# Peptides against a protein of PDB entry 5KEZ: the designs that were tried, part 103

Target 1, 320 residues: chain A of PDB entry 5KEZ
Amino acid sequence: NVAIYNPFRPWWERYQPVSYKLCTRSGNEDEFRNMVTRCNNVGVRIYVDAVINHMCGNAVSAGTSSTCGSYFNPGSRDFPAVPYSGWDFNDGKCKTGSGDIENYNDATQVRDCRLTGLLDLALEKDYVRSKIAEYMNHLIDIGVAGFRLDASKHMWPGDIKAILDKLHNLNSNWFPAGSKPFIYQEVIDLGGEPIKSSDYFGNGRVTEFKYGAKLGTVIRKWNGEKMSYLKNWGEGWGFVPSDRALVFVDNHDNQRGHGAGGASILTFWDARLYKMAVGFMLAHPYGFTRVMSSYRWPRQFQNGNDVNDWVGPPNNNGVI

## One batch from the design tools (peptide; made by RFdiffusion4, then SolubleMPNN)

Design b2_p16_7_s2 (from b2_p16_7, 8 letters changed)
Fold by OpenDDE base, seed 4:
Order: structure tokens, then C-alpha cells, then sequence
Structure b2_p16_7_s2 (fold): chain B 320 residues (1-320), chain A 16 residues (1-16)
């Protein structure tokens, strides 16, 4: 991914890929392979956060400032380490003036335009699908158990399916023969927008963002909410089917949120309430649970926004 | 929904 130095190595640089090489702030491919092996050998499975919707930001300077040293040129859509070129992006498909998503009520914009300036890959192209599949298959062959598909809301479900259909079975050294990768898709569906979580059920589980938002409200006792209202928690609250849900109290994004809705999210900053929420989540049978492991950072609020929300995990001069 | 919009404003904070 792009190496960002202003601010200094933010967490979100991870989500600006310039190649599918496994060399990052966390280590090289050999180290990753070693980690996967060691984890698998003790029953700990690895699920990769796969950033396949996009490459890096359109405004990032061309060069070799990347974690693996690969050259890239966002301006010309040149990512030779893949390789991708201008033919592999949705620049011509996006109809907005900026090239970015401007209206989230327009599903085509959400999927064909750039997410916050991130160069949007043309996932309709078999070439692009194959390059992504190659990347994911390499990980599968190393021994990962599955994937979180980043920004799935911004990809056409059919394109995702086409990629998934190219995937190998899991490595039989650790998984039963014929096992398929565990897929969970990040889709933000809180209602009111045309793209629905149900659009993605065929590909795997979907993040249920209503879970953390609503649970936070209840635990905080906002709006007269009571714990007793959790009697029909899950589908009874309008959440996706349990077997399609990946649930969580918070994630790295909404942990840094604000506003009325964002403020409901419980985080480690509110330790007691957070433990209550996480405890409830783990005790309740609804959905596949994900527990957040985060860190403290020097929050600095200006005009209601944490200007240090970019701060990544504890590191040694950028190396985690 | 307004709630969704408010929450989304705090999520997927990526920078170019």
C-alpha cells in the first residue's frame, strides 16, 4: 500500500493498495506465511481484510512511496505491480463531475464512482477479477481461512460473486478437503439507501451495522430504551438473518465516528458499557460475532472531530 | 435515513 507520511503512517494507508504484494508495515510475505502456519497449527484462523474495490487515492503522488517499494501512478492509473492501467478503472463509467460518489441514493454512483477519491476498479472486467482472484488465491494457498471484503457496498454483488467463483478451496493441510473460504462483506446498510445487505447474501455473511448502533442506544439507555427490549434481539429488531450476519459492537471506522448515530457506538473508551455490550453480544446467539481489539490514541477534538483519528496501532517508527 | 447518514459520516474515513 501507499506509505503515507503526512500524517505519519496512518491506519488508513492500509486501505490504499498499490499492489497485491504481501509486504507491509507488518512484515514481508515469508513472515506472513510463517504467522499463518503458526496460527493454523494451534487452531487460530486468519481472515484477511481484502481491499479489492479500489487502489489508492487519485491524488496520491506517483512514485515508489509504498510499503513494498512498488511504483505506482494514480494520475495515469498505472499500477504496474499488478498490473493495472487506465483500462481497469471505472473513470469512464462514473457520471459524477468529481469522479467521486456524490449521492449515496444513486446505487450506480456508489458502485461505479470513487469512494472518497479512491481509484475505483472495474470489477466487471474479467481481467480485474482474475487479478484479484490471484491475490486471494495466493492467500488461500498460504493457509488463510477467509476474507473480509472491504467496501463491499461499493462493489456489484455479481462482480464479487465472479471473483469468489474463481477462488480455490482452503488449504487441505489445515482444512477439510473442499472447504471454502469464509467470506464476510462490509456493507453499511442502516436503511434509507438503495443498496441493501440482502443484495450480498449470496456471497457470504454481511456486516450488520444496525447491531452496534442499536445496542449502543440500548446500553446507553437512550430514548427510553430498556434492556428488556432485547428479548427479541436479532431478526426481531429488523436485522439480517442470523446466518448472514456478522455482528460487532464497534469497528475501527465507527469507533472514530461522531454525530447522533455515531455517538451511540460503544467503544473501549466507555469501558463499563462496552464490556456490557460485548458480553451481551457474546452471550446472545444472533449472528457471527467479531470482537474488536483496539488501542488508545491521543484524541484531540476540534470542532467535534478528532484530528488524530488517523493514528494507527502502536508502532516503532511506522513498523508495527 | 438520517441516522444512517450520520453514522456513515463517521465510518469509512479514507483520505487521498
Amino acid sequence: as target 1 above (320 residues)
Amino acid sequence: SPEAERLRAGVKKLYS
Scores: peptide ipSAE 0.037, ipTM 0.756, DockQ to the pose 0.077
Fold by OpenDDE base, seed 2:
Structure b2_p16_7_s2 (fold): chain B 320 residues (1-320), chain A 16 residues (1-16)
Amino acid sequence: as target 1 above (320 residues)
Amino acid sequence: SPEAERLRAGVKKLYS
């Protein structure tokens, strides 16, 4: 991915890929392979956060400032380490003046235009699908158990399906023969927008962002909410079917205070309430649960916003 | 702003 130095190595640089090389601040491919093997040998499975909707930001300077030194040129859409070129992006398909998503009520823009300037891959092309599948298959062959698909809302479900259809079975050294990768898709659906979580049920599980948002309001006792109202928690609250849901109290995005639940989201910063919410989630039989493991950072609020929300995990001069 | 925009714009800072 792109190496960002202003601010200094933010967490979100990892979501600006310039190659599919397994070479990042966390280590190289051999170290990753070693970790996967060690984890699998004790029954701990690895799920990769796969960024396949886009490459890096359109305005990032060209060069070799990346975690594995690969050259890239956003201006010319040149990513030779893949390789991608100008033919592999949706620049000509997106019809907005800026090239970015301007209207989230237009599903076509949401899928074909750039997410906040991130170069949008032409996932309709078999070439692009194959390059992504090769990346994911390499991970599968190493021994990962599945994937979180980042920014799934911004990809056509059929394009995702086409990629998934190219995937190998899981590595039989650790998984039963014929096992398929576990897929969960990040789709932010709190209602009110045209793209729905149900559009993606055919590809795997979907993140249920209503879960943490609503649970936060109940635990916080906002608007007269009571714990007794959780009697029909799950589908009774309008959430997706349990067998399609991946649930969580918070994630790395909404832990930083805004979007996908806003201020209702409970985090480790409110320890008592957070433990109550996580305990309830683990005890209640709805969805596939995900527990957050995070870190403290030096928060500095200005006008209600943390100006240090970019801070990544504890590191040694950028190396994790 | 739309929910997706609020999330991405507020958290994932991009050069543009």
Scores: peptide ipSAE 0.042, ipTM 0.780, DockQ to the pose 0.127; fails the geometry check
Fold by OpenDDE base, seed 1:
Structure b2_p16_7_s2 (fold): chain B 320 residues (1-320), chain A 16 residues (1-16)
Amino acid sequence: as target 1 above (320 residues)
Amino acid sequence: SPEAERLRAGVKKLYS
């Protein structure tokens, strides 16, 4: 991914890829392979957060300032380490003045325009699909069990399906022959927009963001909410079907939320209430559960916003 | 939703 130095190596630089090489501040490919092997040998499976909707931001300076040292040029859409060129992006499909998503009530903008300036890959092209599939298949062959598909809301479900159809079976050294990768898709659907979680049910599970938002409201006792109302928690609350849901109390994004966009979300910063919410989630039979493991950073609130919400995870390799 | 839009835009930023 791109190496960002202002602010200094933020967590979100990891979501600005310039290649599909496995060398980041988390480690190199050999270290990753070693971890996957050790985990699989004791029955712990690895699911990769796959960033396949986009490459890095359009405003990032060209050069070799990346974790693997690969050259890239956002201005000319040149990513030779893949390789991608200007033919592989949706610049011509997006009709907004800025090239970015400007209206989330327009599904075509949400999927064909840039997410906050991130160069949007043309996933309709077989070439692009194949390059992504090669990346994911390399991970499958290493021994991962599946994937979180980042920014799935911004990809057409049919394009995702086309990529998934190119994937290999899981590594038979650890998985039964013919096993398929476990897929869950990040789709932020809190209602009020044309793109729905149900659009993606055919590809695998989807994130249910209503879960953490509503549970936070109940645990915080906001608006007269009571825990007794959780009797029909799940489909009874209007959530997606249990067999399509991946549920969580918080994630790395909404852990850093504020105001109406995240005030209800419980995090480790509110330890007692958070433990109550996580305990309830693990006990209640709805969806596939995910428990957050995060880190503490020096929060500094200015005008209701944490100006240090960029701070990345602890790191001591100091080189890449 | 407006909530989702603000969250996404506010967290994953560009370097310029």
Scores: peptide ipSAE 0.041, ipTM 0.774, DockQ to the pose 0.113; fails the geometry check
Fold by OpenDDE base, seed 5:
Structure b2_p16_7_s2 (fold): chain B 320 residues (1-320), chain A 16 residues (1-16)
Amino acid sequence: as target 1 above (320 residues)
Amino acid sequence: SPEAERLRAGVKKLYS
């Protein structure tokens, strides 16, 4: 991915890929293989956060400022380490003036235009699908158990399916023969927009962002909400079917105020309430649960916004 | 109580 130095190595640089090389601040491919092997050997499975909707931001300077030193040029859509070129992006397909998503009530824009400037891959192209599948299959062959598909809301479900149809079975050294990768798709659906979580049920599980948002409201006792209202928690609250739901109290985005749920989201900063929420989530049978493990950073609020929301995991001069 | 649909309170923000 891109190496950003202003601000200094933010967490979000990880979501701006320039190649599919397993070479980041977390380590190199050999180290990753070693970790996956050691984890699998003790029954801990690995699920990769796969960023396949886009490459890096259009405004990033061309050059070799990347975690593995690969050259890239956002201006010309040149990512030779893949390789991708201008033919592999949706620049001509997106019809907005800026090239960015301008109207989230237009599903076509949401999927064909750039997410906050991130160069949008032409996932309708078999070439692009194949390059992504090769990346994911490489990970499958290493021994990962599945994937979180980042920004799935911004990809056509059929394009995702086409990629998934190219995936190999899981590594038989650790998984039963014929096992398929576990897929969960990040789709932010709190209602009010044309793209629905149900659009993606055919590809795997989906994130249920209403879970953390509503649970936070209840535990915070906002709007007169009471714990007794949780009697029909889950489908009774309008959430997706339990067998399609990936549930969580918070994630890396909304714990920073940059996602669904707003201020209702409970985080480790609200220790007591957070423990209550996590405890409830783990005790209740609805959905497939995900527990967050995060870190503290020096929050500095200005006009209601944390100016340090970019801060990544603890590190020493960029080295984790 | 059941959830009422409302517009997304915030967007996933990935800086470029």
Scores: peptide ipSAE 0.030, ipTM 0.700, DockQ to the pose 0.045

Design b2_p16_7_s3 (from b2_p16_7, 8 letters changed)
Fold by OpenDDE base, seed 4:
Structure b2_p16_7_s3 (fold): chain B 320 residues (1-320), chain A 16 residues (1-16)
Amino acid sequence: as target 1 above (320 residues)
Amino acid sequence: SAFAERLRKGVELLYS
């Protein structure tokens, strides 16, 4: 991914890929392979946050300022380490003046235009699908158990399906022969927009952002909500079917007040309430649970916004 | 109930 130095190595640089090389702030491919092996050997499975909707921001300077030193040129859509070129992006498909998503009520914009400037891959192309599948298959062959598909809302479900259809079975050294990768898709659906979580059920589980948002309001006792109302928690609250739900109290985005849920989202900053929420989540049978492991950072609020919401995990001069 | 038991266990783990 791109190496950002202003601010200094923010967490979100991870979501601006310039190649599919397993070479990042966390280590190189050999180290990753070693970790996956060691984890699998003790029954801990690895799920990769796969950033496949886009490459880096369109305004990032060309060069070799990347975690693996790969050259890239956003201006010309040149990512030779893949390789991608101008043919592999949705520049011509997006009809907005800016090239970015401007109207989230327009599903075609949401899927064909750039998410906050991130160069949008033409996932309708078999070439692009194959390059992504090759990346994911490389990980599968290393021994990962599945994937979180980042920004799935911004990809056509059929394109995702086409990629998934290219995936290998899981590595038989650790998984039963014929096992398929576990897929969960990040789809923000709180209602009110045309893209629905149900559009993605055919590909795997989806993130249920209503879960953390609603649980937060209940635990906080906002708007007259009571714990007793959780008796029909799950589908009874309008959530997706349990067997399609990936549930969580918070994620890295809404922990920072972004994405979905707003101020209702409970985080480790409110330790007691957070523990109550996480405990409830783990106890309740609804959905597949994900527990957040985060970190403290030096928050600095200006006009209600944390100017340090970019701060990534504890690191040694940028190296995790 | 089973739910209450799991909840109690979960809370205990979180506070341990």
Scores: peptide ipSAE 0.032, ipTM 0.714, DockQ to the pose 0.016
Fold by OpenDDE base, seed 3:
Structure b2_p16_7_s3 (fold): chain B 320 residues (1-320), chain A 16 residues (1-16)
Amino acid sequence: as target 1 above (320 residues)
Amino acid sequence: SAFAERLRKGVELLYS
């Protein structure tokens, strides 16, 4: 991914790929293989956060400032380490003046235009699908158990399906023969927009952002909410079917006030309430649970926004 | 109840 130095190595640089090479701030491919093997050998499975909707931001300077040293040029859409070129992006499909998503009530914009400047891959192209599948299959062959598909809301469900149909079975060294990768898709659907979580049920599980948002209001006792109202927690609260839901109290985005959930989201900053929420989530049968592991950073609020929301995990001069 | 017991175990895991 791109190495960003202003601000200094933010967490979100990891979501700006310039190649599918397994060289990052966390280590190289050999170290990754070693980790996956060690984890699998003790029954801990690895699920990769796969960033396949886009490459890096369109405004990032061209050069070799990346975690694996690969050259890239956002201006010309040149990512030779893949390789991608200008033919592999949706620049010509997006009809907005800025090239970015401008109206989330326009499903076509949401999927064909750039998410906050991130160069949008043309996932309708078999070439692009194949390059992504090759990346994911490499990980499957290493021994990962599945994937979180980042920014799934911004990809056409059919394009995702086409990629998934190219995937190998899981590595038989650790998984039963014929096992398929576990897929969960990040889709932000709190209602009110045309893109729905149900659009993605055919590809695998989806993130249920209503879960953390609503649980937060209940635990905080906002708007007269009571714990007793959780009697019909799950589908009774308008959530997606349990067998399609990936649930969580918070994630890296809404922990920082981004994405979905707003101020209701509970985080480790509110330790007692957070533990109550996580404990409830782990006890309740609804959905597939995900527990957040985060870190403290020096928060500094200005006009209701944390100006240090970019701060990544503890590191040694950028190396994690 | 079974739910209460699961909740207790869940909380214990968080503090262990």
Scores: peptide ipSAE 0.019, ipTM 0.600, DockQ to the pose 0.016
Fold by OpenDDE base, seed 2:
Structure b2_p16_7_s3 (fold): chain B 320 residues (1-320), chain A 16 residues (1-16)
Amino acid sequence: as target 1 above (320 residues)
Amino acid sequence: SAFAERLRKGVELLYS
């Protein structure tokens, strides 16, 4: 991914890929392979956060400022480490003046235009699908158990399906023969927009962002909400079917007040309430649960916004 | 059971 130095190595640089090399601040491919093996050997499975909707931001400077030193040029859409060129992006398909998503009520914009300047890959192209599949298959062959598909809302479900159809079965050294990768898709659907979580049920599980948002409101006792109202928690609250849901109290985005959920989201900063929410989530039989493991950072609020929301994990001069 | 295991994990977290 790109190496960002202003601000200094933010967490979100990880979501701006310039190659599919397994070479980041977390380590190299050999170290990753070693970790996957050690985890699998004790029954801990690895699921990779796969960023396949886009490459880095269009405004990032060209050069070799990346975690593996690969050259890239956002201006010319040149990513030779893949390789991608200008033919592999949706620049000509997006019809907005800025090239970015301007109207989230236009499903075509949401999927064909750039998410906050991130160069949008042309996932309709078999070449692009194959390059992504090769990346994911390499991970599968190493021994990962599945994937979180980042920014799935911004990809056509059919394009995702086409990529998934190219995937190998899981590594038989640790998984039963014929096992398929576990897929969950990040889709923000709080209602009111044309793209729905149900559009993606055919590809795997979907993140249920209503879960953390509503649970936070209840636990905080906002708007007269009571714990007793959680009796029919799950589908009874309008959430997606349990077998399609991946649920969580918070994630890295809404822990910082971004993404979905707003101020209702509970985090480790509110320890008592957070423990209540996570404990309830783990106990209640709805969805596939995900527990957040995060870190403290020096928050600095200005006009209600944390100006340090970019701060990544604890590190030593950028090295994790 | 799967439910019992989930409940135990939830309770353990509440008391941690």
Scores: peptide ipSAE 0.021, ipTM 0.610, DockQ to the pose 0.017
Fold by OpenDDE base, seed 5:
Structure b2_p16_7_s3 (fold): chain B 320 residues (1-320), chain A 16 residues (1-16)
Amino acid sequence: as target 1 above (320 residues)
Amino acid sequence: SAFAERLRKGVELLYS
């Protein structure tokens, strides 16, 4: 991915890929392979956060400022380490003036235009699908158990399916023959937009962001909410079917949220309430649970916004 | 960040 130095190595640089090389601040491919092997050998499975909707931001300077030193040129859509070129992006398909998503009520924009400047891959192309599948299959062959598909809301479900149809079965050294990768898709569907979580049920599980938001309001006793109202927690609260839901109290994004709704999210900063929420989540049968492991950073609020919300994991001059 | 923007819009819709 791109190496960002202003701010200094933010967490979100990881979501701006320039290649599919397993070479980041987390380590190199050999180290990753070693970790996967050791984890699998003790029954701990690995799921990769796969960024396949886009490459890096269009405004990032061309060069070799990346975690593996690969050259890239956002301006010309040149990512030779893949390789991708201008033919592999949706620049011509997106009809907005800026090239970015301008209207989230337009599903076509949401999927064909750039997410805040991130160069949008033409996932309709078999070439692009194959390059992504090759990346994911490499990980499968290493021994990962599945994937979180980042920014799934911004990909056409059919394009995702086409990629998934190219995937190998899981590595038989650790998984039963014929096992398929576990897929869960990040779809932020809190209502009010045309794209629905149900659009993606055919590809695997989806994130249920209503879970943490609503649980937060209940635990905080906001708006007269009571714990007793949780008797029909799950589908009874309008959440997706349990067998399609991946649930969580918080994630890396909404830990950094604010304002209306965002403030409801419970995090480790609210230790007592957070433990209550996590305990409830683990106790309740609804959905597939994910527990957050995070870190403390020096929050500095200005006008309700944490100016340090970019801070990544603890590191020594960029080295984790 | 890009992700923060997506989240903000979703949360705003939820509580609107």
Scores: peptide ipSAE 0.017, ipTM 0.475, DockQ to the pose 0.148

